# Ledger of designs, part 56: peptides against a protein of PDB entry 3C66

Target 1, 189 residues: chain A of PDB entry 3C66
Amino acid sequence: KSWANLFEKNDFFFRYKFYLEITAYTRGSDEQHLKWSGLVESKVRLLVMKLEVLAGIKIAHPFTKPFESSYCCPTEDDYEMIQDKYGSHKTETALNALKLVTDENKEEESIKDAPKAYLSTMYIGLDFNIENKKEKVDIHIPCTEFVNLCRSFNEDYGDHKVFNLALRFVKGYDLPDEVFDENEKRPSK

## One batch from the design tools (peptide; made by RFdiffusion4, then SolubleMPNN)

Design b2_p15_3_s1 (from b2_p15_3, 7 letters changed)
Fold by OpenDDE base, seed 1:
Structure b2_p15_3_s1 (fold): chain B 189 residues (1-189), chain A 15 residues (1-15)
Amino acid sequence: as target 1 above (189 residues)
Amino acid sequence: EIEIVPSGLFRKRPS
């Protein structure tokens, strides 16, 4: 079946046991982030194509809408923490130490002019081919190629103080809260 | 159970 029919959120984050998250990080301006995240998002389909041809992967379905968030990020250590803790329910509580930028608070003087980290996250649902008796599926090569492709597109993206890109393999029960509505219960183990 | 490699967070070191 074509993943084109799964572009609605409805049950996407309940449909798979496993997900691959792609997050573009920018500690800088919203303009910088728009360019960086836009590039990353435009290349996700290439990653999907490379994943689909792996023998152990039956299906790789992208959720085509990015999740957007931003935090006040006064230090480089805060930026490192965001990159380390974001994308997992187990670790995302650490982000509560930072100020989340919202439509309600973005015009406050303490937030408006503060250094910010911007995040754009894409999700890929994964279904594995158990019939091949494969106990291990190695996605290192496709992921590395994807990161290299994005980072090498422009020399500016080599500045890791500003631009970063991470991938995270997560189980459905460990998806971050952002993917669920308030009335939805996260999947169990 | 299928193990995915790498598991968890994948971050490439800056060049």
Scores: peptide ipSAE 0.371, ipTM 0.895, DockQ to the pose 0.640
Fold by OpenDDE base, seed 2:
Structure b2_p15_3_s1 (fold): chain B 189 residues (1-189), chain A 15 residues (1-15)
Amino acid sequence: as target 1 above (189 residues)
Amino acid sequence: EIEIVPSGLFRKRPS
């Protein structure tokens, strides 16, 4: 399939064995999240460019659309839990302890005025150069530079009580449920 | 098998 086809969901989440997730978190207003997530999303292509030039990485293909979710988040501990558990099928069940905000429930009194954590997640599919006999690929520097780039854009983004940014390297079989349709089977190990 | 560093979750500590 052409590279252009990867901008649609299609088989993107089945095409690669490995993925890099970029999640922007906001515990605050929807307006705050829109600005923060928009900034992060606008910089993802720069991260892709930095990944592509690494000797161990053959391909880094971004999925063009973010995944959006929000939770009732009454405490800082809840916010930390979200940041720790989100993005992995192994750990995402912990999020069931929180109330997911949906179009159906967003107007309920207990949800409408509740503190919320907003999440926007971008995905990059990764293919590696096996022929180089490289068993280890270090992406620490590109990831650090990306985080610094996003965080330094506005002084407000230094407030970790409100704004957070995490990257997660995951295998295809450990992708969150959100990336699959109801009729799709999760990739096997 | 390929090892990625850092493995799994990457979160920068607050400055």
Scores: peptide ipSAE 0.364, ipTM 0.893, DockQ to the pose 0.634
Fold by OpenDDE base, seed 3:
Structure b2_p15_3_s1 (fold): chain B 189 residues (1-189), chain A 15 residues (1-15)
Amino acid sequence: as target 1 above (189 residues)
Amino acid sequence: EIEIVPSGLFRKRPS
């Protein structure tokens, strides 16, 4: 497949053994999140470029559409939990303690005006140059530069009580449920 | 075998 063909979901989340997740978090208004997530999403291509030039990385391929979710988030502790637990199948069940906002419930009186945490997640599929020995690939620098780039764009984004940004390296079998359809089986270990 | 650094979750905390 050409690089462009992989921008469709199709088998994107089955194609790679490894993924890098980029999640923009906002505990505030939908408008705040739209601006923040939009900025982060607009910079993902720069991260991809920095990853591609690393010797140990053969391919860094972004999935072009973000995954959107929001939770009722009454406390700062809840917001911290979301940031810790989201993005891994192993830990995402902890989010069941929070009320997921859906199209079906968003107009309910207890939800529509409740404090919310908004999440937008971008995915990058990774393929590595594997040798017959243990290899270490350090992605700390490009990830740090990316976070700094996004955070420094506007002074408001320095408020960690409202705006957050995290990256997570995950294996394909540990991708969150959101990336799979109901009829799809997640990859095995 | 590949080791990615950092592994798992990467979050920058405010200083």
Scores: peptide ipSAE 0.357, ipTM 0.889, DockQ to the pose 0.622
Fold by OpenDDE base, seed 4:
Structure b2_p15_3_s1 (fold): chain B 189 residues (1-189), chain A 15 residues (1-15)
Amino acid sequence: as target 1 above (189 residues)
Amino acid sequence: EIEIVPSGLFRKRPS
């Protein structure tokens, strides 16, 4: 199957049992985030290439459009919480303690001028070669290389108070709510 | 079934 078929949401988040999430975080300006997330997004194809050559991975298909969200983020602790809890259905409810920025509320004075954390998340659907009888697939190296690649691009991106990058391996039933439409039912185990 | 390592969240912290 060609990547072209996965450029639209379609059934992407139902097609695979496993996903790798790549999230770029920025606690700063939207301009800072645009640059940071744009860089990360531009490098995702390299990560995919590195994943595809792993013996245990049959397919690594990127969903080409990022998911965007932002939260009012008054403190560094809030920023850490976002990074810790985002990206998993099991933990994302913790984010309810923060104010999600929406089109409806973004012009409110209390939100408009508030410190914000911006998130851009890319998804890679994964299929595995179970016939290889391999019990473990180590993605640590390609993930580390990817993070290093992104972080080393600009000295500013070394500031973890502002810019962060995380990867999360999740099962389909644990995908965050953002990937599903209101009428879509979350995959079961 | 294949186990992915690392499973879950991967964050590289500054040393």
Scores: peptide ipSAE 0.367, ipTM 0.893, DockQ to the pose 0.620

Design b2_p15_3_s2 (from b2_p15_3, 7 letters changed)
Fold by OpenDDE base, seed 2:
Structure b2_p15_3_s2 (fold): chain B 189 residues (1-189), chain A 15 residues (1-15)
Amino acid sequence: as target 1 above (189 residues)
Amino acid sequence: EIEIVPEGLFKQKPS
C-alpha cells in the first residue's frame, strides 16, 4: 500500500503494532477548543520529524485527520478522569459514566448549557528498527519538547483547568473503539 | 519486543 493511503482511514489502524496518540483537551468553549486543538494539530508534523530521527524508530506515520469527541463535564474530577481514561480500550469504558455529546442530543436542555470537555486526538503509527536489537526506545524528550512547544505558544494555554495535552503510547490491540468501524474487528494480541 | 519509555500515558504536570 502506498504512503498516500495513510491519509485515509483504510487500514491505518491495522498497519502498525504500535501507535502514539496525541490528545488535546479543553474544558471550556468550543471556540477555545478550536484554537487549542488547531495549534496542537499544526505541530504534530514536528513531533513526527523528531521521532523519525530516533535510532530505534524506523517509521512514524501520522494519520492526517483528528478524532473529535466531547463530554458533559460538570466537575474538575470528571475532567481528570477523562484525561486518565481516554485513549485506551482497557480504560475507555470508564467514560460511559459521562454523557457523550452527539448531534442528536446536543440541543437537550441538560446538555446544551452544561460544562463540556472537548477532545481532539491525532494518531501516529510506529514501526521500530528490530535489526539494531534495541529493546528500549526512549521518546520522552521529543514528547516533552512537543508539549512544551504547544503549551508555550500562548500564556492562556498554561491554564491546566481549561487546556490539557497528553500523549499515549498504545499497542494496536488497545486502540480505542473510535478508530474502528462497526464492521471492523479489533487487532488481536 | 520493544520497550517504549515512557510507557502508556504521558502528561505534563501542571507547573
Scores: peptide ipSAE 0.274, ipTM 0.866, DockQ to the pose 0.635
Fold by OpenDDE base, seed 4:
Structure b2_p15_3_s2 (fold): chain B 189 residues (1-189), chain A 15 residues (1-15)
Amino acid sequence: as target 1 above (189 residues)
Amino acid sequence: EIEIVPEGLFKQKPS
């Protein structure tokens, strides 16, 4: 398929065996998150470019739209838990201990004024060059450079109590539920 | 088979 087709939701999350997730976290205001996530999202293409030139990576295709979610996040420990558990089907059930903010509940007084963690997640589908006979692909450097680029943009983004950025390499069968429609079956191993 | 490093979660330590 053409690049244009891959940027659509249609089969993006079924097309690849592997994905890189980029999640911007904000425990603060919606305004803070908008700025932070917007910055991160604006830099994703640079990460893609750095990934594509790696010998073991054949293709790095970004999904064009972020996935947005927010949780009531009363404590710093909750915030750490979100960062640890989010982004994997294996671990995301731990997030059920927190209140997911939805359009239906966001106006509830207990939620409206509660501390929140905001999440914006970008996905990159990965295809690898098997013919290279390369057993190992190291993405540490481009990922580190990406994180540093984002965090160094503004001094405020160095405050890990508020702003965080994590990347997660996942297999397609371990993608979070959020990427699938209700009628879609999760990919198997 | 190809191994990706790092696998799983990549997060810089808050320091």
Scores: peptide ipSAE 0.279, ipTM 0.866, DockQ to the pose 0.625
Fold by OpenDDE base, seed 1:
Structure b2_p15_3_s2 (fold): chain B 189 residues (1-189), chain A 15 residues (1-15)
Amino acid sequence: as target 1 above (189 residues)
Amino acid sequence: EIEIVPEGLFKQKPS
């Protein structure tokens, strides 16, 4: 079955017990982020292909659209905190210490001229093949290859002060709030 | 239950 037809936001984040999150981070200009995130997004399909061939993975379905957010990020420590805390419901509350950039506030002088961290996040829903009695599924290799592929594309992306890339394996009940509508209930553990 | 490795956050360390 083609996964292409299953990618409606309405049930995607309820369909799987497990998700792989791919987040591109940029502490710099929106132009820098556009190039970096665009590259990462363009390579997600390759990661999916590598995941699908793993014996323990039955299905790897990418959500087709990225989630976009940006924060005022005055320090490098703030940038590290964003990278550490983003992508998990358990930890994302730490981001409340930072100013989220919104359409309503982006024109404020204090926000407009502030250093910013931009985030673009892609999601892959995972279904595992339990029939193979596999107790462990190792995704280290495909994830490492993916990161290396993205980072090596341009020498500028070697600057970790500006460009970062992280992958996070999460359970459905620990997905960030951004994936749910206000009227949707988070999946239970 | 299937254990996924690595668990949680995967971030490449700066070279």
Scores: peptide ipSAE 0.277, ipTM 0.867, DockQ to the pose 0.628
Fold by OpenDDE base, seed 3:
Structure b2_p15_3_s2 (fold): chain B 189 residues (1-189), chain A 15 residues (1-15)
Amino acid sequence: as target 1 above (189 residues)
Amino acid sequence: EIEIVPEGLFKQKPS
């Protein structure tokens, strides 16, 4: 069965209590980002396979389409802030301090040639095997292996000033606003 | 109840 046919967007972000977010960051050109994000995206299925074999994980389903965004990013501190704050509804409001690049504003003189941070985010929905006891599931190993796999693919990706990769475990009610349509209500706690 | 370890953000530190 193809993962691509499992869920539509509207079902996916309401189906699971838990999600793993995979974000590729690039502070550089769109061409650099295309190569980096494309590589990361191509490896997500390997991470899913490693998650599925963990005893505590019942289901790991990827959402097959990435979410794309870019910000004007004039400083390295801004780039670090993006990496820290993105991916959680609780913290994403901090990104309002930066100029979001949109189709409407991308041709403006102040934006067109400005330094930018590009983001591509993949989502994995998670369902766990839970008994009537507190269970601890360690996903450190598969996540670390995934990051190492992507970073080691090309020497250029070792430059953390340009290329970054982060994974975030997030509850459904704390998903970023980008995954919901304007008419959709965010899941409650 | 389930606890995921580690929680939050996974980021490789620069070498």
Scores: peptide ipSAE 0.275, ipTM 0.864, DockQ to the pose 0.635

Design b2_p15_3_s3 (from b2_p15_3, 6 letters changed)
Fold by OpenDDE base, seed 1:
Structure b2_p15_3_s3 (fold): chain B 189 residues (1-189), chain A 15 residues (1-15)
Amino acid sequence: as target 1 above (189 residues)
Amino acid sequence: EIEIVPSGLFKQKPK
């Protein structure tokens, strides 16, 4: 199957046992988030290239479209909680304590004028090369380089109160609910 | 089983 066929949502999140999530966070304006997330998204292919050359990684396939969400985020503690809990099925229920911004509620006065955290998440499916008897695959270097690349692009992105970037390695059964349709069953452990 | 390092959340601390 061609690499292009893997970009369809239909089976991408069922095809791999492992995924790397890249999330850009912005507690500020939608304009700020657009610039920040756009930058991060534009660099994902560079991360993929660095992952593919690792001996333990057979395949690194990016999902081409980001997942977008936003929450009312009244405090810095809430913002930290979002960064800590988002991206894992095990922990994402903590986000229920916050108000999710939707098309239905975004025009409500209490939501419209509230501080918000914006999230854009990219996914990379990973297939490992088991033939090399490698017990460990270290992705620390490429991940660090990626974060540094994004953060150093503009001095404004050094403000961690506004802009954040996190990567999360997850198993397929622990993917966030956002990647599945209501009629789709989550992969088993 | 292959162990991935780092596992889970990777977040850069402010400098």
Scores: peptide ipSAE 0.351, ipTM 0.884, DockQ to the pose 0.638
Fold by OpenDDE base, seed 4:
Structure b2_p15_3_s3 (fold): chain B 189 residues (1-189), chain A 15 residues (1-15)
Amino acid sequence: as target 1 above (189 residues)
Amino acid sequence: EIEIVPSGLFKQKPK
């Protein structure tokens, strides 16, 4: 399907067996996150282009809208935990130890002024070229280049205490719950 | 089946 059809959620998260997640993390202000995530999001198309030219990748389709979330993040260890555990259904339950910021609770005094980690996640659906008989597809280079591109844009983004960027390759059945509606069933293995 | 490398989380270590 054309990229135009991917502007809506539709069946995007059921269409592919594999996904690449790009998550921008910010432990700081909302303003800082908006700038950081906006930058990352603006560069995703470049990553897609680099992925598409790999011999083993037939299609790399980005989902056009980011998924936004934020957590109360009192400590640096919590921030590291978020970065480690987010983005996989297998591990995301660890995030239950943190307070998710929601529209319902964001005005609570204990949450409103608390340190927060902001997350913006972009998804790329991947289809592989089976005819290539290649058993391995190395995406390390394009991913590294992407991270370097984003981090080097501003000196401030080199501060890993505040700004982070991670990519995660996941199978469809291991996508985070956030990508599915309440009435949707997670893809099976 | 095609294996993607790296599989899973990719994060650069802080310098």
Scores: peptide ipSAE 0.348, ipTM 0.883, DockQ to the pose 0.645
Fold by OpenDDE base, seed 3:
Structure b2_p15_3_s3 (fold): chain B 189 residues (1-189), chain A 15 residues (1-15)
Amino acid sequence: as target 1 above (189 residues)
Amino acid sequence: EIEIVPSGLFKQKPK
């Protein structure tokens, strides 16, 4: 099947057993985040190309739309917590300690001018070439090259207090709740 | 069975 047929959300997050999540983080202004996340998103296809040529990877298929979220983030420790806990169903409940910014609450006085962390997350579905043996696939090089590419694009992106980028390898049953509709059941182990 | 390296979260060390 062509990539075009798999770009719909309806089955993308059920199609693969494994996913690579790419999250751009910004603790600053929405304008800063727009530039940073836009850059990261523009480079995802290059990562896909590097993943596809690995012998152990059969398919690397990007979901074309980012997932956007933002939290009130009053401290640097909160920002680190977001980076550590986001992207896994097992750990995302820790984010409940922070105030999620929504369209309904963004104009509230306590939220409007509060420090915020912005998140944009891209997903890549992965299918592997596996035999009847334990296989090891090393994606360290492509991931490192991708991070370096994004970070080196602008000197401002070297400020880890503001801009961050993380990748997470996740099994389908451990995808964040954000990728599923309310009426959808998450994949089983 | 497959093992992916690195497993889980990959984050560049701050410089």
Scores: peptide ipSAE 0.344, ipTM 0.882, DockQ to the pose 0.657
Fold by OpenDDE base, seed 5:
Structure b2_p15_3_s3 (fold): chain B 189 residues (1-189), chain A 15 residues (1-15)
Amino acid sequence: as target 1 above (189 residues)
Amino acid sequence: EIEIVPSGLFKQKPK
């Protein structure tokens, strides 16, 4: 498979009109997140395999590296907001209400000991078979199977107050800012 | 245009 050689960002986020984002969320410790996100990441290839066999999908190529971020997350409502708003350029500005943890601020007293939500996001570029005159492609089954696979791995992952997993289907022009460099222009609609 | 289902956010509801 051609995607096996995609080790660098290059033009990955410009190649496809559509992307599937897989985000593992953890409101807890870094250790908890490392285990949870590591599990999710290890299973992404299985999701890709299930997507590739769908008649409407021509190509499903994963980006090899996750995007990592974390926010100060004082409340459960904040945690829900992160899950609702993250992953779309259209909605990600709502996250500005929260404090993003950065290398520059992570040692600040108010941030260091604060409750945090950790995010790890994997991206899959999608190309569809338009020539098949298929008007609808349903990816619900493979996505559900993937979520169930990850959640069932450990009983602890059933705690939705701590561990969450979401998939988001987005168009290239609606990708989060994190995937683009400062000198790169966002794809147009 | 091809419609993808689900579109947008897919999140498992808490059990």
Scores: peptide ipSAE 0.350, ipTM 0.884, DockQ to the pose 0.644

Design b2_p15_3_s4 (from b2_p15_3, 8 letters changed)
Fold by OpenDDE base, seed 5:
Structure b2_p15_3_s4 (fold): chain B 189 residues (1-189), chain A 15 residues (1-15)
Amino acid sequence: as target 1 above (189 residues)
Amino acid sequence: EIEIVPSGKFSKKPS
């Protein structure tokens, strides 16, 4: 499809009012995360296809590159917090309580060997067919099918202590800061 | 206004 090559980062996150975030979480090794996130990423096109055929959805365009981040994650509670707070500008400030792993700090002794949570996030821009002021679009079925498809691929992915997958419907003004460059102004309401 | 279901964040958790 033509969308695979159409959008640069700077245009994509301003083009749509609504986004679906798909985040693969791994509390384990980088190798585990690479396999898990790679699987999830490989299936995103199938989700897009299922979204595009919904009557209320006019457009579903995936952003082609994942956003990668990792945090020091010493406890299961920290991992739950990451999964709760990540993916919304309203809540992401809570993640400041955790140590973000960066290229600058990854070799520090306190970070290098610490337990980590890895995150890979894919974005789908959504445009809706609005005929009436009050329309309900149910994306539960295609999203659930997608999660089931990813989770059932390997029995190891059933371990929720290690592998998680979350989808979040987000308005453009509530996108995480990571999608914008320093010089870009966040979309307004 | 468009209502999307499910709203917000959702994931498959253990039953």
Scores: peptide ipSAE 0.235, ipTM 0.839, DockQ to the pose 0.621
Fold by OpenDDE base, seed 1:
Structure b2_p15_3_s4 (fold): chain B 189 residues (1-189), chain A 15 residues (1-15)
Amino acid sequence: as target 1 above (189 residues)
Amino acid sequence: EIEIVPSGKFSKKPS
């Protein structure tokens, strides 16, 4: 199947049993987030290349567009909660305690002037090589190298109070609701 | 079944 077919949302998030999520977090300005997320997104192809050469991985396909969201984030504890709960269907309901910023509400004075956490998430679909009879696939090294590459690009990105980067391995049935349309049913366990 | 390591969320630089 051509890469062109992977650009359709409906096809991509049902195609694989496993996904790697890459989320750039910023508690600060939109400008700070645009620079940080743009950097992370620009490096995803390097992570894909490193994943593809692992003996246990048959295919690593990136979804080419990020998912964007932002929340009112008054406290550091709220920011830690976002980083803990985001990226899994099992835990994402905890984010309902925070105010999601939308096009409809972003101009409200209470939201406009509030501290915000910005999120940009990239997805990689994974297909594993069962023929290798490999019981264990270790992605620690390529993931660590990716995080180090992004964090080391600018000294400012070392400030964990502002900038964060997380990778999450998830099963298709535990993907966040953001990847599905309202008329779509998530994969079953 | 294939075990993936690390499982779940990874956000810390290794020491």
Scores: peptide ipSAE 0.230, ipTM 0.830, DockQ to the pose 0.542
Fold by OpenDDE base, seed 3:
Structure b2_p15_3_s4 (fold): chain B 189 residues (1-189), chain A 15 residues (1-15)
Amino acid sequence: as target 1 above (189 residues)
Amino acid sequence: EIEIVPSGKFSKKPS
């Protein structure tokens, strides 16, 4: 099957049992987020290359498009909550306490001028070599190197009050709702 | 079952 068929959204999030989520967070301006997320996105291919050479990883396939969301984020505690709860179906319902910014509400006065947290999330589908009897695959090193690479690019990205970057290993049945269309059924365990 | 490390969220918080 050609790589081209893997990029149909509908097949990608059902194809793998495991995913690595890469989320760039920005509590600031849209311009700040555009620069930060763009940098992170530009480096994802380097992470993929580092994952592919790990013993026990058979395939690491990036989804080509980021998922974008933004929330009204009045406090630092709200920003920490977003970072903690986002990226898992089990925990994402906690984000319902925050106002999601949409195209329909973005021009409302209470939302337009409010502090915002912006999120851009990239997904990597993972397939593992079970045959090698390697019960453990350590992705800590390549993930750490990736975060360091992104944060060291500009001194401003060291400000954790504004810019954050998180990686999350997620099972297919625990993917966020954002990756599925309304007519799609979430994968079972 | 394959154990992945880290198994959850990885965020470098400044120590």
Scores: peptide ipSAE 0.235, ipTM 0.836, DockQ to the pose 0.598
Fold by OpenDDE base, seed 2:
Structure b2_p15_3_s4 (fold): chain B 189 residues (1-189), chain A 15 residues (1-15)
Amino acid sequence: as target 1 above (189 residues)
Amino acid sequence: EIEIVPSGKFSKKPS
């Protein structure tokens, strides 16, 4: 099967037991987020290359499309909560306390001019070279280098009140609901 | 079991 077929949404989130999530956060304007998320997205290929050369990683396969979401975010505490709770099925229900911006509600007066947090999330499927039942894989270096690369691109991206970038290692059964269609069943443990 | 370091979420926030 061509690499193109591997990027079809249909089985990507069922193919791997493990995923790396890369989320760009912006508490600011849509324009600020577009620039920030676009930069992060443009660098994901470099992270993949660095992951693939690690001895414990057999495959690092990026999903080609980002997942986009935005929330009304009145306070800095709300923004911290989003960053803490997003990206795991175990914790994402806490986000229900915030107003999700949708195409249906975006023109409402209470939403249109409200402070917002924007999220763009990319996924990398991971397969490991497990010879022994206990293997340790250290991804700290490539992840740190990736964050530094993105943050150093523009001085404005050093403002953690506006721009944030997080990586999360998740198991397939703990992926956010956004990656599954309504007719799809979440992977079991 | 695979141990990934860092485990879970990784973010460089200023301490």
Scores: peptide ipSAE 0.228, ipTM 0.836, DockQ to the pose 0.588

